# Peptides against a protein of PDB entry 3T7K: the designs that were tried, part 151

Target 1, 248 residues: chain A of PDB entry 3T7K
Amino acid sequence: KAEKILARFNELPNYDLKAVCTGCFHDGFNEVDIEILNQLGIKIFDNIKETDKLNCIFAPKILRTEKFLKSLSFEPLKFALKPEFIIDLLKQIHSKKDKLSQININLFDYEINGINESIISKTKLPTKVFERANIRCINLVNDIPGGVDTIGSVLKAHGIEKINVLRSKKCTFEDIIPNDVSKQENGGIFKYVLIVTKASQVKKFTKLINDRDKNETILIVEWNWCVESIFHLNVDFTSKKNVLYQKK

## One batch from the design tools (peptide; made by RFdiffusion4, then SolubleMPNN)

Design b2_p22_7_s2 (from b2_p22_7, 6 letters changed)
Fold by OpenDDE base, seed 3:
Structure b2_p22_7_s2 (fold): chain B 248 residues (1-248), chain A 22 residues (1-22)
Amino acid sequence: as target 1 above (248 residues)
Amino acid sequence: SKIKEEWEKLVEEIEKFDFYPE
């Protein structure tokens, strides 16, 4: 059926997209449309796997979903597109009234607002955003909304190697791990990096660390600090936004 | 209060679009 539908076109574009969707197409696509998209070089996956070499995200806007955040770690992310790309494409293909002998849909007309070439270009860098920021080992409180698995998965996708989960009510200083990184010329180096959810946790962890390791650097942030860093694919250590405690 | 609200929004978004799509 897909072949019959596409037979009216003399030449088919090859978009070369390996994509996931977030915030759109929850019900997926019918078998015919999937076949059509495949013929046009568009393959949509249900989940993110490194082996699939994904290069595209479909979303109506910038979202804070796991899929969207992880898409910014693709190597590279070639396109971040609105779902209207697929909608308009399929409409044109299924249209019997269109005298068009060619599919005329340009990917660049469907870019997600706020994801510009500057962001896309950073996904071509050989390093991940937190790797560039010298953040490899972090402490994460166990009561974080979204769950430690989801949050941890996003952070790992962006270069964090080790995630230590802290039981916020029962943890001691010995449970906190250092961010053991070699001193590099570029970027801030904090010995202790923590992601917390409450002000009470800031007070607790700062006290624990300062009482036992007084001369060390500490960075305590909210999840939004990580999200903003991911959205910009850059860690700005000069900004105090979403930083709860910082000791240089 | 602001932190809690932001966290709730995040959880809702993740659940709605990634884990429990409608």
Scores: peptide ipSAE 0.020, ipTM 0.562, DockQ to the pose 0.064
Fold by OpenDDE base, seed 2:
Structure b2_p22_7_s2 (fold): chain B 248 residues (1-248), chain A 22 residues (1-22)
Amino acid sequence: as target 1 above (248 residues)
Amino acid sequence: SKIKEEWEKLVEEIEKFDFYPE
């Protein structure tokens, strides 16, 4: 059926998209449309797997979903597109009124606002954003909204190698892991990096660390610090935004 | 929490739009 529908076109584009969707197409696509998209070089996956070599994200705008955040770790992310690309494409293909010999949909017209070439270009770098920032081991409180698994998965996608989950109410100094970085590339190295949710946790962890490991560097941030770093694919250590405590 | 509120807002915004092919 897809072949019959596409037969009216003398030339078919190859968009070469391996994509996931977030914030759109919740009900998926019918079999015919999936086949149509496939013939046009558009493959949509349900989940992110490294082996699929994904290069595209469909979303209505910049989102804080796991899929969107992870898409910025694609190697590279080639396109971040609005769902209207697919909608308009399928509309044109299914249209019986159009005497068009070719498909006239340009993916560059459907870029997500805020994902510019500067961001896209950074996805071509050989390192991940937190790797470049000399952050490989972090401490994550267990009561983080979204859950440690989801948050941890996003962080790992962006270069965090080890995530230590802290039981906030029960943890001791011995439960806190250092950020052991042997290779210094950019910026300062913080010995202790923590993602927390509450001011009380800041007080607790600063006390625990300062009492047992004096004069060491500490960085305590909110999840939004990580999100902003991901959205920019850069860690700005000069910014105090979303930083709850830092000791250099 | 602030994060929860932001998430709820996001969900609400998404539901206002039709992101399905006609």
Scores: peptide ipSAE 0.016, ipTM 0.525, DockQ to the pose 0.065
Fold by OpenDDE base, seed 4:
Structure b2_p22_7_s2 (fold): chain B 248 residues (1-248), chain A 22 residues (1-22)
Amino acid sequence: as target 1 above (248 residues)
Amino acid sequence: SKIKEEWEKLVEEIEKFDFYPE
């Protein structure tokens, strides 16, 4: 039992982690280890649910997985940690050689490279990244790698309210939805925001929009535009990286 | 193409770590 294992320690830390894992611990944890972790204030969830108030991600590095991308939408993301934190922690606890009166593992030593305090701090903002960028409704082509459900779910986690899926080969102008946001003073708003996968789609959608709704603002990007925005928790409209078409 | 390669990378990561972990 976990209690017996932990009895050798005079004081137990409370890490206060509600975490998901990505790119690690595919086999999960045994019951004893889960109980140990729970007693240390570490709860690992299989899936992301808002009700769980997740504050931590375990991953070996920055990943483009759904879980990792969504973790950056946590409110806040307190810690992004390497799996070695758990590994070393459990090793220390199970170790018979270590006559330790206290657990000697500091979670700050296990931060994921590239997730710095600047990024963490942005997760404390009251708004989501795409919300701040005035992107509420987007059009997503149906042939996007990873699937519209996964991609859409990530985008929604980061403040996009409506995902309109376009049948890329069959869609018409009427199928394209506008980005309906309240006009903010000094804020740029693109009326049409689209995520596409290839140049032919750019040509198609630009033509459809320009033919029917002249002089409107259009932003057509690839998925990496969204990913980069998420990783930075900021949309940089001055960057042309991953932008396929832009009409201001 | 660059785009294709990047998409393939994304799909690989999703499949490997989220939906179809090894």
Scores: peptide ipSAE 0.021, ipTM 0.566, DockQ to the pose 0.065
Fold by OpenDDE base, seed 5:
Structure b2_p22_7_s2 (fold): chain B 248 residues (1-248), chain A 22 residues (1-22)
Amino acid sequence: as target 1 above (248 residues)
Amino acid sequence: SKIKEEWEKLVEEIEKFDFYPE
């Protein structure tokens, strides 16, 4: 059926997209449309796997979903596109009224607002954002919204190698791990990096660390600090936004 | 995850389109 539908076109584009979707196409695609998209070089995956070498994200706008945040770690992210690309493409293909000899849909017309060439270019860098920021090991409180698995997965995609989950109510100094970094390029180096959710945790962890390991560098941030860093693909250590405690 | 679900739910209000227009 897909072949028959596409037969009316003199030539078919090859978009060469390996994509995931977030915030759109919850019901997926029917078999015919999947085949059509495949013939046009568009492959849509359900989940993100490194082995699939994904290069595209479909989303209506910038989102804080796991898939969207991880898409910014693609190597490279070639396209961040609105779902209207697929919608308009399929509309054109299925149209009975249009006497089209060619498919005329340009990817560049469907870019997600806020994901510009500057962001895309950074995904071509050989390093990840937190790697560049000299953040390898972090401490994450167990009560973080979204769950430690999701948050941890996003952070790992962006260069954090080790995530230590802290039981916020029961943790001691011995449970806090240092950020062991050997390479020091273009960023601050903090011995202790923590992502917390509450002011009480800031008080607790600062006390624990300062009492037992005095004069060490500490960075305590909210999850939003990580999100902003991901969205910009850059860590700004000069900004105090979403920083709860900083000791240099 | 809670974050994912919350955002996905928020954007579910996006208008659905007919992929088979006449």
Scores: peptide ipSAE 0.016, ipTM 0.495, DockQ to the pose 0.053

Design b2_p22_7_s3 (from b2_p22_7, 8 letters changed)
Fold by OpenDDE base, seed 1:
Structure b2_p22_7_s3 (fold): chain B 248 residues (1-248), chain A 22 residues (1-22)
Amino acid sequence: as target 1 above (248 residues)
Amino acid sequence: SELLKEWEKYVEELEKYDFTPE
């Protein structure tokens, strides 16, 4: 059926998209539309797997979803597109009235607001955002909204190698891991990096660390610090936004 | 338009999953 529908076109574009969707198309596509999209070089996956070499995200806007945040770690992210791309494309293809010999849909007309070429270009870098920031090992409180698995998965996608989960109420200094990075890398290195949810945790962890490991560098941030870093694909250590405690 | 409205609702629900600290 898809072949019959597409037969009216003399030439078919190959968009070469390997995509996931977030905040749209939650009900999926019918079999015919999936086949149409496939013939146009658009493959939509349900989940993110590294082996699939995903290069595209469909979303109505910038979202804080796991899929969206992880899409910024694609190598590279070629396109971040609004769902209207698919809608208009399928509409044009299914249209019986238009004696269209060619599909005339430009991907660049459907870019997600706020994901510009500057962001896209950074996804071509050989390193991940937290890797560039010399953050490889972090401590994460266990009571973080969204859960440690989801948050941890996003962080790992962006270059965090080790995530130590802290039991906020019961943890001791010995439970806190250092950020073990090479001293040869340029940039500031924080020995202890922590993501916390409450001011009480800041007080607790700063005390634990300062009492046992005096004069060491500490960075304690909110989850929003990570999100902002991901959205910009850059860590700005000069900004105090979402930083709860910093000791250089 | 109906599909977009459904997605808007879905997005609204997703935005509730703000992992922002208390």
Scores: peptide ipSAE 0.126, ipTM 0.742, DockQ to the pose 0.370
Fold by OpenDDE base, seed 5:
Structure b2_p22_7_s3 (fold): chain B 248 residues (1-248), chain A 22 residues (1-22)
Amino acid sequence: as target 1 above (248 residues)
Amino acid sequence: SELLKEWEKYVEELEKYDFTPE
């Protein structure tokens, strides 16, 4: 069926997209449309796997979903596109009225607002955002909204190697892990990095660390600090936004 | 389109899963 539909076109584009969708196409595609998209070099995957070498995300806007956040870790993210790309493409293909000999849909016309060339260019870097920031090991409170697994997965995609989950009510100093990174000349390294949800946790962890390891550097942030860092693909240590406690 | 409206609702639901710490 797809072949018959596409036979009217003299030449078919190859978009070379390996994509996931978030905030759109939750019901998937019918078999014919999937085949059409495949013939055009558009492959849609249900889940993110490193082995699939994904290069594209479909979303209506910038989202805080796991898929969207992880898409910014693609190597590289070539395109972040609005779902209207697929809609218009399929509409053109299924149109009986259009005497079109060619498919004329330009990917660049469907870029997600706010994902610009600067962001895309950073996905071509050989390192991940938190790796560049010298954050390899973090402490994460267990009561974080969204769950430690989802948040941990996003953080790992962006270069955090070890996630230590803290039981916020029962944890002691011995449960807190250091950020084990070698001192680099030009970058402040925080020995203890923590993602917390409550002010009471800030008080608790600062006390625990300062009482036992008085002279060490501490960074305590909210999840939004991580999200903003991901959206910019850069950690701004000069910003106090979403930083709850910082000791240099 | 009706489809876009459905997606907007879906997005609104996803945004409820704001991983924003309380």
Scores: peptide ipSAE 0.120, ipTM 0.743, DockQ to the pose 0.361
Fold by OpenDDE base, seed 3:
Structure b2_p22_7_s3 (fold): chain B 248 residues (1-248), chain A 22 residues (1-22)
Amino acid sequence: as target 1 above (248 residues)
Amino acid sequence: SELLKEWEKYVEELEKYDFTPE
């Protein structure tokens, strides 16, 4: 059926998209539309797997969803597109009235607001954002909204190698892991990096660390610090935004 | 328009699971 529908076009574009969707198309696509999209070089996946070499995300806007955050770790992210791209494309294809011999849909007309070429270009870098920031091992409190698995998965996608989950009410100094990175000349290295949810946790962890390991560097941040770093694909250590405690 | 409204509701539901600390 898809072949019959597409037969009216002399030439079909190849968009070469391997995509996931977030905040749109939650009910998926019918079999015919999936086949049409496949013929146009658009393959939509339900989940993110590294083996699929995903290069595109569909979303109505910038979102804080797991899929959106992980899409910024694609190698590279080629396109971040509004769902209207697919809607308009399918509309043109299914239209019997349009004397169009060609599909005239330009990907660049459907870019998600706020995802510009500067962001896209950073996804071509050989390193991940937290890797560039010399953050490889972090401590994460267990009571974080969204769950440690989801948060941890996002952070790992962006270059964090080890996530230590802290039981905030029961943890001791011995439970806190250091960010073991080789000293590089460029960039701040914090020995202890923690993501926390409450001010009480800041007080607890700063006391534990300072009492047992004096004069070490500490970075305690909120989840929003990570999100902002991901959205910019850059860690700005000069910013105090979403930083709860910093000892250089 | 109906699709957009459905997606808006879906986004709103997703935002309930915002990983932002309270």
Scores: peptide ipSAE 0.113, ipTM 0.741, DockQ to the pose 0.357
Fold by OpenDDE base, seed 2:
Structure b2_p22_7_s3 (fold): chain B 248 residues (1-248), chain A 22 residues (1-22)
Amino acid sequence: as target 1 above (248 residues)
Amino acid sequence: SELLKEWEKYVEELEKYDFTPE
């Protein structure tokens, strides 16, 4: 059926998209439409796998979903598109108006607001955002909303190698891992990096660290600090936004 | 479209249940 529908076009574009969807198309696509999209070089995946070499995300806007956050770690992310791209494309293809010899849909007309070329260009960098920031090992509290698995997977996608989960109520100093990075010449490396949810955790962890490892550098942030860093694909250490405690 | 309206509602729900804390 897809071949018959597409036969009316003299030339078919190849969009070369390997995409996931978030915040749209929750009911999926029918078999015919999937085949149509495939013929146009658009392959939609249900989940993110590294082996699929994904390069595109469909979303109505910038979202804080796992898929959206991970899409910014694609190598590279080529396109972040609104779902209207697919809607308009399929609408044109299914249109019985005989006069259309070509599909006239431009990807650039459907870019998600706020995902600009500057962000896209950073996805071509050989390093991930937290890797560039010299954050490789972090401590994550176990009571984080969204769960440690989801949050951890996002962080790993963005260059964090080791995630130590802290039992916030029962942890001791020995449970806290250092951010073991070689001192590079440029910029302050934090020995201890922690993502926490509560002010009480800040008090606890600062006390534990300062009592046992005096004068070491500490960075304690909220999850939003990570999200903002991901959205910008840059860690701004000059910003105090979402930083709960910092000792340089 | 009706579909877009449904997605808007879905997005609103996702944002409410966005497990990533605001």
Scores: peptide ipSAE 0.052, ipTM 0.708, DockQ to the pose 0.368

Design b2_p22_7_s4 (from b2_p22_7, 7 letters changed)
Fold by OpenDDE base, seed 3:
Structure b2_p22_7_s4 (fold): chain B 248 residues (1-248), chain A 22 residues (1-22)
Amino acid sequence: as target 1 above (248 residues)
Amino acid sequence: DEILKEIEKRVEEIEKYEFTPE
């Protein structure tokens, strides 16, 4: 059926997209439309796997979903597109009235607002955002919204190597892991990096660390600090936004 | 504690966005 539908066009574009969707197309696509998209070089996956070499995300806007955040770790992310790209494309293809010899849909017209070339270019870098920031080992409280698995998965996609989960009510100083990174000349290295959800946790962890390791550097942030860093593909250590405690 | 209320509000906002069924 897809071949018959596409036979009316003299030339078919090859968009070369390997994509996931978030915040759109919850019901998926019918078999005919999937085949049409495949013929146009558009392959949509249900989940993110490194082996699939994904290069595209469909979303109506910038979202805080796992898929959207992980898409910014693609190597590279070539396109972040609005779902209207697929909608308009399929509408044009299924249109019986348009005697168009060619599909006239330009993917550049469907870019997600706020994902510009500067962001896309950073996905071509050989390093991940937290790797560039000298954050390799972090402590994560177990009561974080979204769950430690989801949050941890996003952080790992962006260069965190080790995630230590802290039982917020029962943890001791010995449970806190250091951010073991070699001193690189060009960046502030924090010995202890923690992601917390409550002010009581800030008080607890600052006390535990300062009582046992008084002279060490500490960074305690909210999850939003990580999200903002991901959205910009850059860690701004000069900003105090979403930083709960910082000791240099 | 205003800081606690602000953190709680932010946490609540995150929960609403993260659990939108994909």
Scores: peptide ipSAE 0.022, ipTM 0.584, DockQ to the pose 0.046
Fold by OpenDDE base, seed 5:
Structure b2_p22_7_s4 (fold): chain B 248 residues (1-248), chain A 22 residues (1-22)
Amino acid sequence: as target 1 above (248 residues)
Amino acid sequence: DEILKEIEKRVEEIEKYEFTPE
């Protein structure tokens, strides 16, 4: 069926997209449209797997969803596109207008606002954003909105190697893990990195650490600090935005 | 240097798009 529909075109583009969707296409696609998209080099996956070598995200805008945040860790992310790309493409293909010898849809016309070439170019770097920031091991409170599994999965996709989950009400100093990174000459290394949800946790953890390890560096942030770092594919240690406590 | 700042609330926005063939 897809072949018959596409036979009216003299030349078919190959978009070479391996994509996931977020914030759009919740009902999926019918079998014919999936076949059409496949013939055009567009493969849509339900979930992110490293083995699929995904290179594209479909979303209406920048989102804070797991899929969107993880898409910025693709190697590389080639395209971040609005769902209108697929909509317009399928509309053109299903159109009965006999005079269309070719498909005229340009990927660059459907870029998600705020995901520019500068962001895309950073996905070609050999390192991940938190790896570049010398953040390897973090402490994460167990009451984080979205859940430790989802948040942890996003952070791991972006170069965090170890996530220690803290039981915020019961944890002691011994439960807090250090960020075990070798001293690099040019990067501020924080010995303790924590993601928290409450001001009371800041007070608790700062006290615990300072009472037992007074001379060490501490970074306590909220989830938004991580999100902003991901959206920019850069950690800005000069910014105090979303930083709850910092000791250098 | 030590800095303490208040927590900002997280806002998440999601939009739904559907393909409707004409």
Scores: peptide ipSAE 0.023, ipTM 0.456, DockQ to the pose 0.029
Fold by OpenDDE base, seed 4:
Structure b2_p22_7_s4 (fold): chain B 248 residues (1-248), chain A 22 residues (1-22)
Amino acid sequence: as target 1 above (248 residues)
Amino acid sequence: DEILKEIEKRVEEIEKYEFTPE
């Protein structure tokens, strides 16, 4: 059926997209449309798997979803596109009126606002954003919105190797893990990196660390600090935005 | 005390930062 529909076109584009969707296409696609998209080199996956070598995200805008945040870790992210790309494409293909010999849809017309070439270019870097920032091991409070698994998965996608989950009410100093990063030349390394949700946690963890390891560097941030770092694919240690406590 | 209050306010706002629903 898809072949019959596409037979009216003399030439078919190959978009070469391996994509996930977020904030759009909740109902998925019918079998015919999936096949049409496949013939156009557009493969849509339900979930992110590293083995699929995903290169595209469909979303209406920049979102704080797991899929969107992880898409910025694709190697590379080639395209971040609005769902209207697929909508317009399928509309054109299903249109009986247009004696179109070719599909006339340009990917570049459907870029997500705020995901510019600068961001895309950074996804071509051999390292992840937190790797570049010398953040390998973090402490994450267990009451974080979104859940430790989701948050941890996003952070791991962006180069954090170890997520230590802290039970905020029961944790002791011994439960806090250091950010064990080999001293790179010229990089300030925070020995303790923590993502917290409450002021009481800041007080608790700063006390625990300072009482037992007084001279060490500490970075306590909000989840938004991570999100902003991901959106920019850069950690700005000069910014106090979303930083709750910093000891250099 | 003012710094702590600012931190407290900022930390309380974290609870609003859930993942955007898909």
Scores: peptide ipSAE 0.023, ipTM 0.532, DockQ to the pose 0.121
Fold by OpenDDE base, seed 2:
Structure b2_p22_7_s4 (fold): chain B 248 residues (1-248), chain A 22 residues (1-22)
Amino acid sequence: as target 1 above (248 residues)
Amino acid sequence: DEILKEIEKRVEEIEKYEFTPE
């Protein structure tokens, strides 16, 4: 069926997209449309797997979904596109207007607002955003909205190697792990990095650390600090936004 | 050492959006 539909076109584009969708296409695609998309070099996956070498995200806008955040860790992310790309493409293909010898849809016309070439270019870097920031080991409170598994998965995708989950009510100093990064000369390395949800946690963890390991560097942030860092693919240590406590 | 006493009530939940193509 797909071949018959596409036979009217003399030349078919190969978009070479391996994509996931977020915030769109919850109902999926019918078998014919999936086959059409496949013939155009567009493969849509349900989940993110490293083996699939994903290079594209479909979303209506910048989202704080797991898929969207992880898409910024693709190697590289080639395209971040609005769902209208697929909609218009399928509409054009199913159109009975005889005279269209070619599919006239440009990917660049469907770029997600705010995901520009500068961001895309950073996905070609050999390192991940938190790796570049010398953050490899973090402490994460167990009561974080979204759940430690989802948040942890996003953070790992962006270069955090070890996530230590802290039971906020029961944790002691011994439960807090250091950010074990070899001292590279030029970057302020925080010995303790924590993601917390409450001011009471800031007070607790600062006290625990300062009482037992005096004069060490501490960074305590909100989840939004991580999100902003991911969206920019850069950690701005000069910004106090979403930083709850910092000791250099 | 600046401790921000007030955590801005920011939506810290993972946002789920639904878009149905018209």
Scores: peptide ipSAE 0.023, ipTM 0.508, DockQ to the pose 0.033

